Peptides against a protein of PDB entry 7PB4. Designs and how they scored, part 61

Target 1, 105 residues: chain A of PDB entry 7PB4
Amino acid sequence: KMLNIKEYKEKLLSTLGEFLEDHFPLPDRSVKKKKKNIQESSVNLITLHEMLEILINRLFDVPHDPYVKISDSFWPPYVELLLRNGIALRHPEDPTRIRLEAFHQ
Target 2, 218 residues: chain B of PDB entry 7PB4
Amino acid sequence: DALQMAVGYFEKGPIKASQNKDKTLEKHLKTVENVAWKNGLASEEIDILLNIALSGKFGNAVNTRILKCMIPATVISEDSVVKAVSWLCVGKCSGSTKVLFYRWLVAMFDFIDRKEQINLLYGFFFASLQDDALCPYVCHLLYLLTKKENVKPFRVRKLLDLQAKMGMQPHLQALLSLYKFFAPALISVSLPVRKKIYFKNSENLWKTALLAVKQRNR

## One batch from the design tools (peptide)

Design b1_p20_1_s2 (made by RFdiffusion4, then SolubleMPNN; from b1_p20_1, 12 letters changed)
Fold by OpenDDE base, seed 2:
Structure b1_p20_1_s2 (fold): chain B 105 residues (1-105), chain C 218 residues (1-218), chain A 20 residues (1-20)
Amino acid sequence: as target 1 above (105 residues)
Amino acid sequence: as target 2 above (218 residues)
Amino acid sequence: SAADEQRLRLLVEELVILEA
């Protein structure tokens, strides 16, 4: 029974990874839109997968303070996506912090 | 069209640093208010103006007035509501604006074209129950949104904890009763059988307008 | 798409439940 749960979890993680790559990729930097001085903040944006991993890990590692500070590496559309779908919640007093929804509770 | 000019003003912002910024703002705001209360607004106009009201682009007084006149001619787009909720998450709007938004959302609930995406925001709305000012209106909203799938053990615990803190509020009891209906095994506490569900009348601000909308759409 | 976003939520929800 435990082996089946682990295998299922692994399969689910793989499915999620593939799903995210297919449907929610980071915007390709390659569109040569002309050099308007968008200060391309040299900050490497993390994937949605990485963002979810951070949020999930924080939820389980620090359940009493499951909030993650939004960094510059967090692509704003991903943050919005998580919030609008009820996957993440914003901290009630600090809008710069978000948590994963505690679906297990 | 005067309305198009007014909406364009709010969308694009004040074009010129004219000394009469406040007079121009008031003129356009009055235009929107007049049209909204007389005829209602198109879904596209609501999309634009609702976003503006919650974005923090203007002051609280202006945002409040805009939000009060978000009266549909026919329907409100679900996408507009989702965008609006996203702005609530950013926290640039005042507490009073949040309260007004939830009141508006409850009042206009039947005029929203679809509910699928709004239902996905269930968790967000549920988290807002902790705000004492929002709680009555959020309970009402959740009462309208709650499906069996939303009734989870952790949410039951949170509602019971909230009841322990705030007492047996009518709006909270109404929501708990619905939860018990969907999942009786999760709620061991005997809830008083309420014959009548009591929510604060969120529609009071728009009562006349809503009646007019319903009459026009019949 | 809206469908993709819904699917994402379901996948994440299931993962969280399995980790709990």
Scores: peptide ipSAE 0.627, ipTM 0.414, DockQ to the pose 0.361
Fold by OpenDDE base, seed 4:
Structure b1_p20_1_s2 (fold): chain B 105 residues (1-105), chain C 218 residues (1-218), chain A 20 residues (1-20)
Amino acid sequence: as target 1 above (105 residues)
Amino acid sequence: as target 2 above (218 residues)
Amino acid sequence: SAADEQRLRLLVEELVILEA
């Protein structure tokens, strides 16, 4: 039974990864919008997969404070996506912190 | 069931023939209160009673008491909230009832089953920021609802104007900080980095009840 | 799409449940 759960988990992770790549890719940096003053914030955006990984890890590593600080690497539309779908919750007192929904609780 | 009878009473209204209308009303109200605080109310019961509380069918005192006991057993239907907001538009409820409703909405926000339709009401809630009594609670609600798509230049201007009028209120600052997060280009003013957002503790009225609901649903 | 977003939620939910 445990082996089957591990295998299933691995399959699920793979499926999620593929799904995210197909349906929620990072915006191509290539749209050179002509406007001069866009400080190319050289901030490396992380993938939605990486964001979820961070959030999941935090949920299990620090269950009493499962909130992750939103860094500049967090693409705002991904944050919004997670929030609107009930996957993540915003900290009630700190807008810069979000947590994964504790679906297991 | 005593609760069903009580809900039915509020739904159908007082039967004209009862000489002791006030005693009957109080009895049913106490029944609803007792069940709500002990066990919570079913989504259907909340749907009925919430609409009644905001419809102006009863007096302000009764409406206030009903609204205070709108505690879910499990979930609140989004449709119930939408209907409730529609009653706010009709204007048959008191200002105090409106304040209480927004407090309730913030406190019960996590228990609402869906948010899609509520999010569509963003503009309505935003317009309510102009009411000084509602403003702190509306800011809190908007803090919970705001998506990037809601952050528009005209709303930024309205918030900044409101800040100019009311000063740097913590609840307004919280909302502005969120707006800046989603759309930094729209907010040219340097906002003080506040480490902690302080909203009025709207949950205080229901804190014990909410803890009980969470415990029952684990 | 809305369907994709719903699927995302389900996948994440299932993953969280499996990790618990």
Scores: peptide ipSAE 0.624, ipTM 0.658, DockQ to the pose 0.338
Fold by OpenDDE base, seed 5:
Structure b1_p20_1_s2 (fold): chain B 105 residues (1-105), chain C 218 residues (1-218), chain A 20 residues (1-20)
Amino acid sequence: as target 1 above (105 residues)
Amino acid sequence: as target 2 above (218 residues)
Amino acid sequence: SAADEQRLRLLVEELVILEA
């Protein structure tokens, strides 16, 4: 039973990874180098996969405070995507913090 | 079933011939209140009673009591909320009932099954920010509803104008901070970095009931 | 698409349930 669960989990993770790459890729940073000095701080955006990993890990590692602070690496459309689909919840007192929905509880 | 009889009474209205209309009304109200606070109400019962509370069919005192006991057993149908909001547009509801409804909506927000149609009512809720009595609760509701697509330049202007008029209200600052998060280019004004957002505790009226609902649905 | 977003939710939900 444990082996089957592990294998299924691995398959699910692979499926999720592929699914995210196919349907929710980061926008191509190919936005034209227009020379203007706007210090667009080259904040390295993380993938939706990485974002979900952070949220899942926090949910299980720190269940009493499962909230993650939204960094500049969090692409705002991904945050919105997770919130509108009920995958994540915003902290009631701090809009810069989100948690994964506790689907297991 | 006593609850079914009570709901039926409110739905169909009082039978003309009863000399003790007030006693009968009170009996049915107490029945609904008792069941709602002990067990919660089914989504269908909430659908019926919420509509009645906002329709103006009964007096303000009765409507207030009904609305206070709109506690779900499990979920609230989004359709019930949409219908309720439609009654707010008809203007037969008292100001106090409107305030109570928004408090209820915020308190019960997580128990509403879907949010898609409620999100379409964003503009209606936003327009209600101009009402001083509603503003704190509407800000809280909008804080829960706001998506990036809702953050428009005209709404930013309206919020800033409202802030200029009302001052730096915590609930307004909370909403503006969220707007800045979604659209930083639209808000050039330095917002004080509030580490903590404070909304009026709208949940206080239902705190015990909400805890019970969450426990039953675990 | 809306379908993709729904599928994403289901996948994440299942993953969370399996991690528990």
Scores: peptide ipSAE 0.630, ipTM 0.634, DockQ to the pose 0.327; fails the geometry check
Fold by OpenDDE base, seed 3:
Structure b1_p20_1_s2 (fold): chain B 105 residues (1-105), chain C 218 residues (1-218), chain A 20 residues (1-20)
Amino acid sequence: as target 1 above (105 residues)
Amino acid sequence: as target 2 above (218 residues)
Amino acid sequence: SAADEQRLRLLVEELVILEA
């Protein structure tokens, strides 16, 4: 039974990874629309997969304060996506903090 | 049951002939209040009663009491909220009722089943920021509703103008901070790094009831 | 698409349940 759960989890993670790559890729930085003055904030955006991993880990590691601070590496459309779909919740007193929904509770 | 009779009374209106109209009204209102606070109301009951409370069918005192007992058993239908907002547009409700409605909407926000149609009303809510009495509660509502697509240059200007007029209000700062998060290029002004956003506790009226609803739905 | 977003939610929900 445990082996089946581990295998299923691995399969699920793989499926999620592939799904995210196919349907929610980061925008190609390559569209250099030469609008000169937008300082290319050299901030490396993290993937949605990485973002979800951070949120999930925080939920289980610190269940009493499951909120993650939104960094500049968080692509705003991903944050909005998670919030819109009820996957994440914004902190009621700090808009820069979000948590994963506790689906297991 | 007693609740169905009470809801039916409010829906159909008072039968002309009863000499004891006020006693009957009070009886039915108490029935609704008791059930709402004890068990919550079904989505259908909220749909009917919320519409009545904002339609101007009854006096302000009655409408206020009805609105205060719009406590869900489980969920509130988004359609009910949209209908309610439509009544706000007609302007038959008092200023106090409008304030109470926005407080209710904020307090019950998580119990609304869907937000898609409510999000389409963003412009309407934003326009209500100009009302000084509504502004704190509308800011809180907008804080809950705002998406990146809603953050437009003209809205930023309006918020900054409002800040210039009203001063650095905590609720306005909260909304501006969210706007800056979604569109940092639109807000050149350094917002004070407030670690905590403070809205007026709109939940105070329903705090106990909301805790009970959450406990029942766990 | 809306369908993709719903699927994302379901996948995340399932993952969270499996981690719990």
Scores: peptide ipSAE 0.627, ipTM 0.648, DockQ to the pose 0.314; fails the geometry check

Design b1_p20_1_s3 (made by RFdiffusion4, then SolubleMPNN; from b1_p20_1, 11 letters changed)
Fold by OpenDDE base, seed 3:
Structure b1_p20_1_s3 (fold): chain B 105 residues (1-105), chain C 218 residues (1-218), chain A 20 residues (1-20)
Amino acid sequence: as target 1 above (105 residues)
Amino acid sequence: as target 2 above (218 residues)
Amino acid sequence: SELDERLLRLMVEELVILEA
């Protein structure tokens, strides 16, 4: 039974990864519009997959404070996507922090 | 009156000689909180306490608690809001305090007696859109404040730049739709027709309190 | 699409349940 759950979990993770790549890819940074003066802080945006991993890990690793600080690497549309679909919640007092919904509770 | 003593304490500051400064502070905070949530505060009390909360006189925890209990009995003076905004320029309050203030301002907007001076602060509020933490709440505030005269080409450009950076956020979309309504020639981009303007991030911490205030004033 | 967003939620929900 445990082996079947592990295998199922691995399969689900793989399926989710493929699904995210197909339907929720990062925007192509290709349009280098020459905006001169803003220090191109080459903020490396993380994938939605990576974002979800961070949120899931935080939920289980630190259940008493399951909130993750929104960094510059978080693409704002992804944050909004998670919030509007009830996948994530904002901290009531700190809008820079989000948590994954505790679906198991 | 216990409330007058509490307000006086925050206004004058802690008396040096009290060995139990923390207990005294907590007592007065609880007094203010109790009255504010049960009955609301008078405009004069809000004037004093709001100024204190944003002045940096006390720590962030105290300021946060004060702001959370800035619930009017009837009205909030526009002058109190203008004074409060002036403290935001000095930078003595934390980022979380600024966020809370904008949330409060949106929540209490209808209880502010006049809007003429607040409307003059439009440019200041608009500049705060660049702060990612403030942006959703500032958009909501600007949605409430925006007049045709405020819709300028440079502001349109800034909003479009923010949209390019952040994507089509509901709060930005709402504000842009209003801008397009006032000045359709400035916004050539087709905005999705949303029938309902929804500021998801503007959940009102004061929902229960505001319902109570409305019931008492009806 | 709205469907894709719903599917995303379901998959995440399932993952969270499996991790518990």
Scores: peptide ipSAE 0.641, ipTM 0.388, DockQ to the pose 0.258; fails the geometry check
Fold by OpenDDE base, seed 5:
Structure b1_p20_1_s3 (fold): chain B 105 residues (1-105), chain C 218 residues (1-218), chain A 20 residues (1-20)
Amino acid sequence: as target 1 above (105 residues)
Amino acid sequence: as target 2 above (218 residues)
Amino acid sequence: SELDERLLRLMVEELVILEA
């Protein structure tokens, strides 16, 4: 049973990764609109997969304070996506912090 | 069932023949209150009673008591909320009832089954920001509802104008901070990085009941 | 799509349950 759970978990992670790449890719950086003055905020956006990983890890590593601070690397549409689908919750007192929904509670 | 009889009384109205209409009303109201606070109400019961509370069928005192006991056993139907908001548009309810409703809506927000239709009412809620009595609670509601698509230049202007009029209120700052998060280019004003957003504790009226609901639904 | 978003939630939910 344990082996089956580990294998299933690995399969699920793989499936999720592929699913995210296919359906929720980062916008192509290609809109280099040449306008000189747009400070290319060189902020490397993280993938939705990486964002979820951070949130999941925080939920289990620090269950008493499972909130993650939203950084510039967090693509705003991803944050909105997670919030509107009930996957993540905004901190009631700090809009710059979000947590993963505790589906296991 | 005593609850069914009570709900039926409010739905159908007082039967003309009872000489002691007030005593009967009080009896049924107490029945609803007792069940709601002890066990919560079913979604269907909330649908009926919430509609009654906002329709103006009964007096303000009765409506207030009904609204205070709109505590779900499990979930509240989005349709019930939409219907309730529709009554607010008709303007037959008192200002105090409107305030109580928004407090209720914020307190019960997580128990509403869906948010799609409520999100469509964003413009209506936003317009209610102009009411000084409603503004703190509406800001809290909008804080919960706001999506990037809702953050428009005209709304930013309205919020800034409201801030200029009312001053830097914590609830306005909270909403503006969220707006800035979604659309930083629209808000040039340096908002003081207040690390903590404080809304009026709208949940205080239902704190014990909400704890009980969460425990039952675990 | 709405379907994709629902599927995402389900997958994340399941993953969280499995990690617990």
Scores: peptide ipSAE 0.642, ipTM 0.492, DockQ to the pose 0.327
Fold by OpenDDE base, seed 2:
Formats: sequence, structure tokens, C-alpha cells
Structure b1_p20_1_s3 (fold): chain B 105 residues (1-105), chain C 218 residues (1-218), chain A 20 residues (1-20)
Amino acid sequence: as target 1 above (105 residues)
Amino acid sequence: as target 2 above (218 residues)
Amino acid sequence: SELDERLLRLMVEELVILEA
């Protein structure tokens, strides 16, 4: 039973991933290297797909504390997107933590 | 134009100052109903009104009446349908409104211009099978939407479980038969070969209107 | 687009419900 759910989840995530790649791609960093020493903070931004995966996994793995700390790898526009659409919620006492909405409750 | 005024009223909401809010509402609603049943509505009008009907902006009675008159003159935009479905999840739509929407969606399915985005909502529709009130209509919708790629082992299991719970319902059997057609290896159960698929939706609330639409578009 | 954002919500909601 668990294996079938995992496989299904993976398939759903794959479908979601394709959708996200088409409609919510990461901004092309191809903006011209203007010379200024902006410390290329080498922080690899994660995809929205990966972000959602983390949030979903946390919701089910740790249901009593389903909040994820926002890291530097979280692209701020994605965080805003999730919040404004009611997909994610900020922790009431810690704005650096977000959770996935518990749609199953 | 009376229709434009009516649509504008629903879109912008009632102007605060009118003491006869209910009479004005009824007047505009009747205007929309009359035009919709006589001539159908433009895709833009359906986009606006369908969104309003499912947003919860008005009461259930009004929403129901609006939804009942979502009859296209020519086509319905897929985007309008996707927006409507989004309200089913987010909005405080009544159970009756949800049922009516699915009935409408099935009835108007051929008039929707594209199906690509609707097909992406397959899983969402499938999840709604658990609602006893929605199940017959959702099965019909899924019957129209199902592609080979949608037929997965977990969905087969869910359908079989539903059949075990609800009994051998004609609409479930129809969907299962389609699943078996696409993936015979996943369904070991002998399904009665029903030559005629009967969905309850044969009694379409829009039957007369749909006939008129088809005649106009010939 | 607003449509894409709504669709995203629907897809995520479905995923959560199915995992529940």
C-alpha cells in the first residue's frame, strides 16, 4: 500500500514538475554580467517544484510541526506566490517559517 | 444594451445607493436568463458570470440561477472553466452549486474551446469521486477526459474501492470499462460488457438550449 | 498568470489530499 502511494506521489510530482517548468521557471540568470562586484552569492536557488516537495514532505513527515524554515535557496517570489495563493502559511510567531496548507484537514 | 448593463451590475456589484437592491438584482438576472436561453452568451460574458457564480459574491440562489444560464452562443473558454474549478476549491460554494457545476461542465463539454488545461485537472476531478452527490457527474466527466496516461494502478484501486462501497453503479462501471480498455492488465475483474453506457446526465437541464446552440452553429 | 497560480493551487491541493 505504501509503495503504491509513493509511486503515485512521484508521478504527481512529475506532472506538477512539468507544469512548473512551463509556467513558473526560475528566472534566467542570463542578465548581462555588468562588472559590479555583486558577490555572486553562489546560493543555488531551488525550483518551485523542489520547494513544494520539501513543504509537502514536511507536512506529512512532521505533522505536529509542519513548518519549514525559509532558507537562502528559497527564491522570494516563489515564497510570495505560495503565500498569496493560500498554498502556504507563515508561522504566526516566526515569519521565517512557512508551512503547507493542510488541505486534507 | 440591457445585457451589458446586467453583466456590469454583477461584475461591479450593486451600487450602494439603490433602495431596491433586490428588484434591481432580479431585473438583471432575468435579463441574463432571457438572453442566455434565447441566443446564448458570448465567451466573455460567460467568463465574467461564471466567475461570479462560483466566487460566493452573491447568495446561493442567485449563484444557482446564474450558473443555470451559462449557455454559450458559440464557445466557452477553457480559462473560464479552470477559473471556475479553482473556486470550487477555494470558494465557499454550496454542495448544490458544486453538483450543478459538474452537470454544467459535462453538458457544455463539447463547447469548451480547448481541453489541455482541463486535462491537467484530472486528478482534482478524480478526488471528487468520493463525494456521493458528485460521483455520478464526476464519473461522466472523467469518462470524457480519461486518456491512457491517466489510468494508473492507484486510481483503479480507488474506483474498485468505491464500487465496493457504493455497489455496481452504472456510472462507475462505465468509467471502469474505459479504464479496462486503456489498461486491461490493471483490471482483472470481469466487467459486464455494457453495450450502452448510461450516465444520468441524459436528462440535461440544458437539453433544449443545447439543441438550439447546435442548430445556430450549423 | 492568475490562471496559472490558481491551477497551481489546485494541483497542490490534490496532491496533499491524495497523500493524506
Scores: peptide ipSAE 0.639, ipTM 0.552, DockQ to the pose 0.337
Fold by OpenDDE base, seed 1:
Structure b1_p20_1_s3 (fold): chain B 105 residues (1-105), chain C 218 residues (1-218), chain A 20 residues (1-20)
Amino acid sequence: as target 1 above (105 residues)
Amino acid sequence: as target 2 above (218 residues)
Amino acid sequence: SELDERLLRLMVEELVILEA
């Protein structure tokens, strides 16, 4: 019984990963070149997959404080994507913190 | 050929130069309908036309007619179905179109080439049980899709609540019986022993066409 | 696309439900 759930979960994760790579890739580095003045802040952006993983893990690992602080590695369009689609919620008192929606509750 | 021209018309939209847009539209619809019912449509044609039918590009009457003739020659691509379901999420199609789509999906279920991605949409389909018009067909679809891993306590509770609201509907009982089969510990309620699983016959609209498809693909 | 975003939500929702 447990094996089937784990296998299904793994399959879902794999499918999600492929889906994200195909439809929500990080912007090509080439777009940053045209705005001259913004200092090349060498901030390594994380993938949407990694962002979701962080949010999901936080939701289950720390259910009493499921919020993640938005870092510079969080691409702003991804944050907006998650928020506008109801996948994530902002902290009511701290806009720099977001949580994954608790779909299981 | 005439079919390619018809599909192209729906895909690209009406070319400005046609004085009688309605006559042209009807001509192309009839072409698609004739081919679909006689021979079925290729998977690529279904992909294009199914997307169009649910996108809201055309009016409800046109969308309904297109959807009714989504009869495969051989197979339907899972990707086409996933795209179609995604259109249901954006709310651009009518309630009647949604019902027809679920009926179509159940009727054509065996002709879909893969089920892996469709199975990932289980939660979406389950949420649609709350729609009274969709509920019978969604139950049938879920009956076809449900695996042991899908049977969760909260879903059991939702089904029981729905039963309390709607009564002991045959389609709901069928789904609950399947849930009990996979997870007997989650369903303490005695379900009536049904000798026959009864769903509303969604195939009736396509029965003759489906028989023809099966005969051609033997 | 809007369609992709909706599908993303559905997949994430299912994943969260499975993790619970």
Scores: peptide ipSAE 0.635, ipTM 0.550, DockQ to the pose 0.547; fails the geometry check

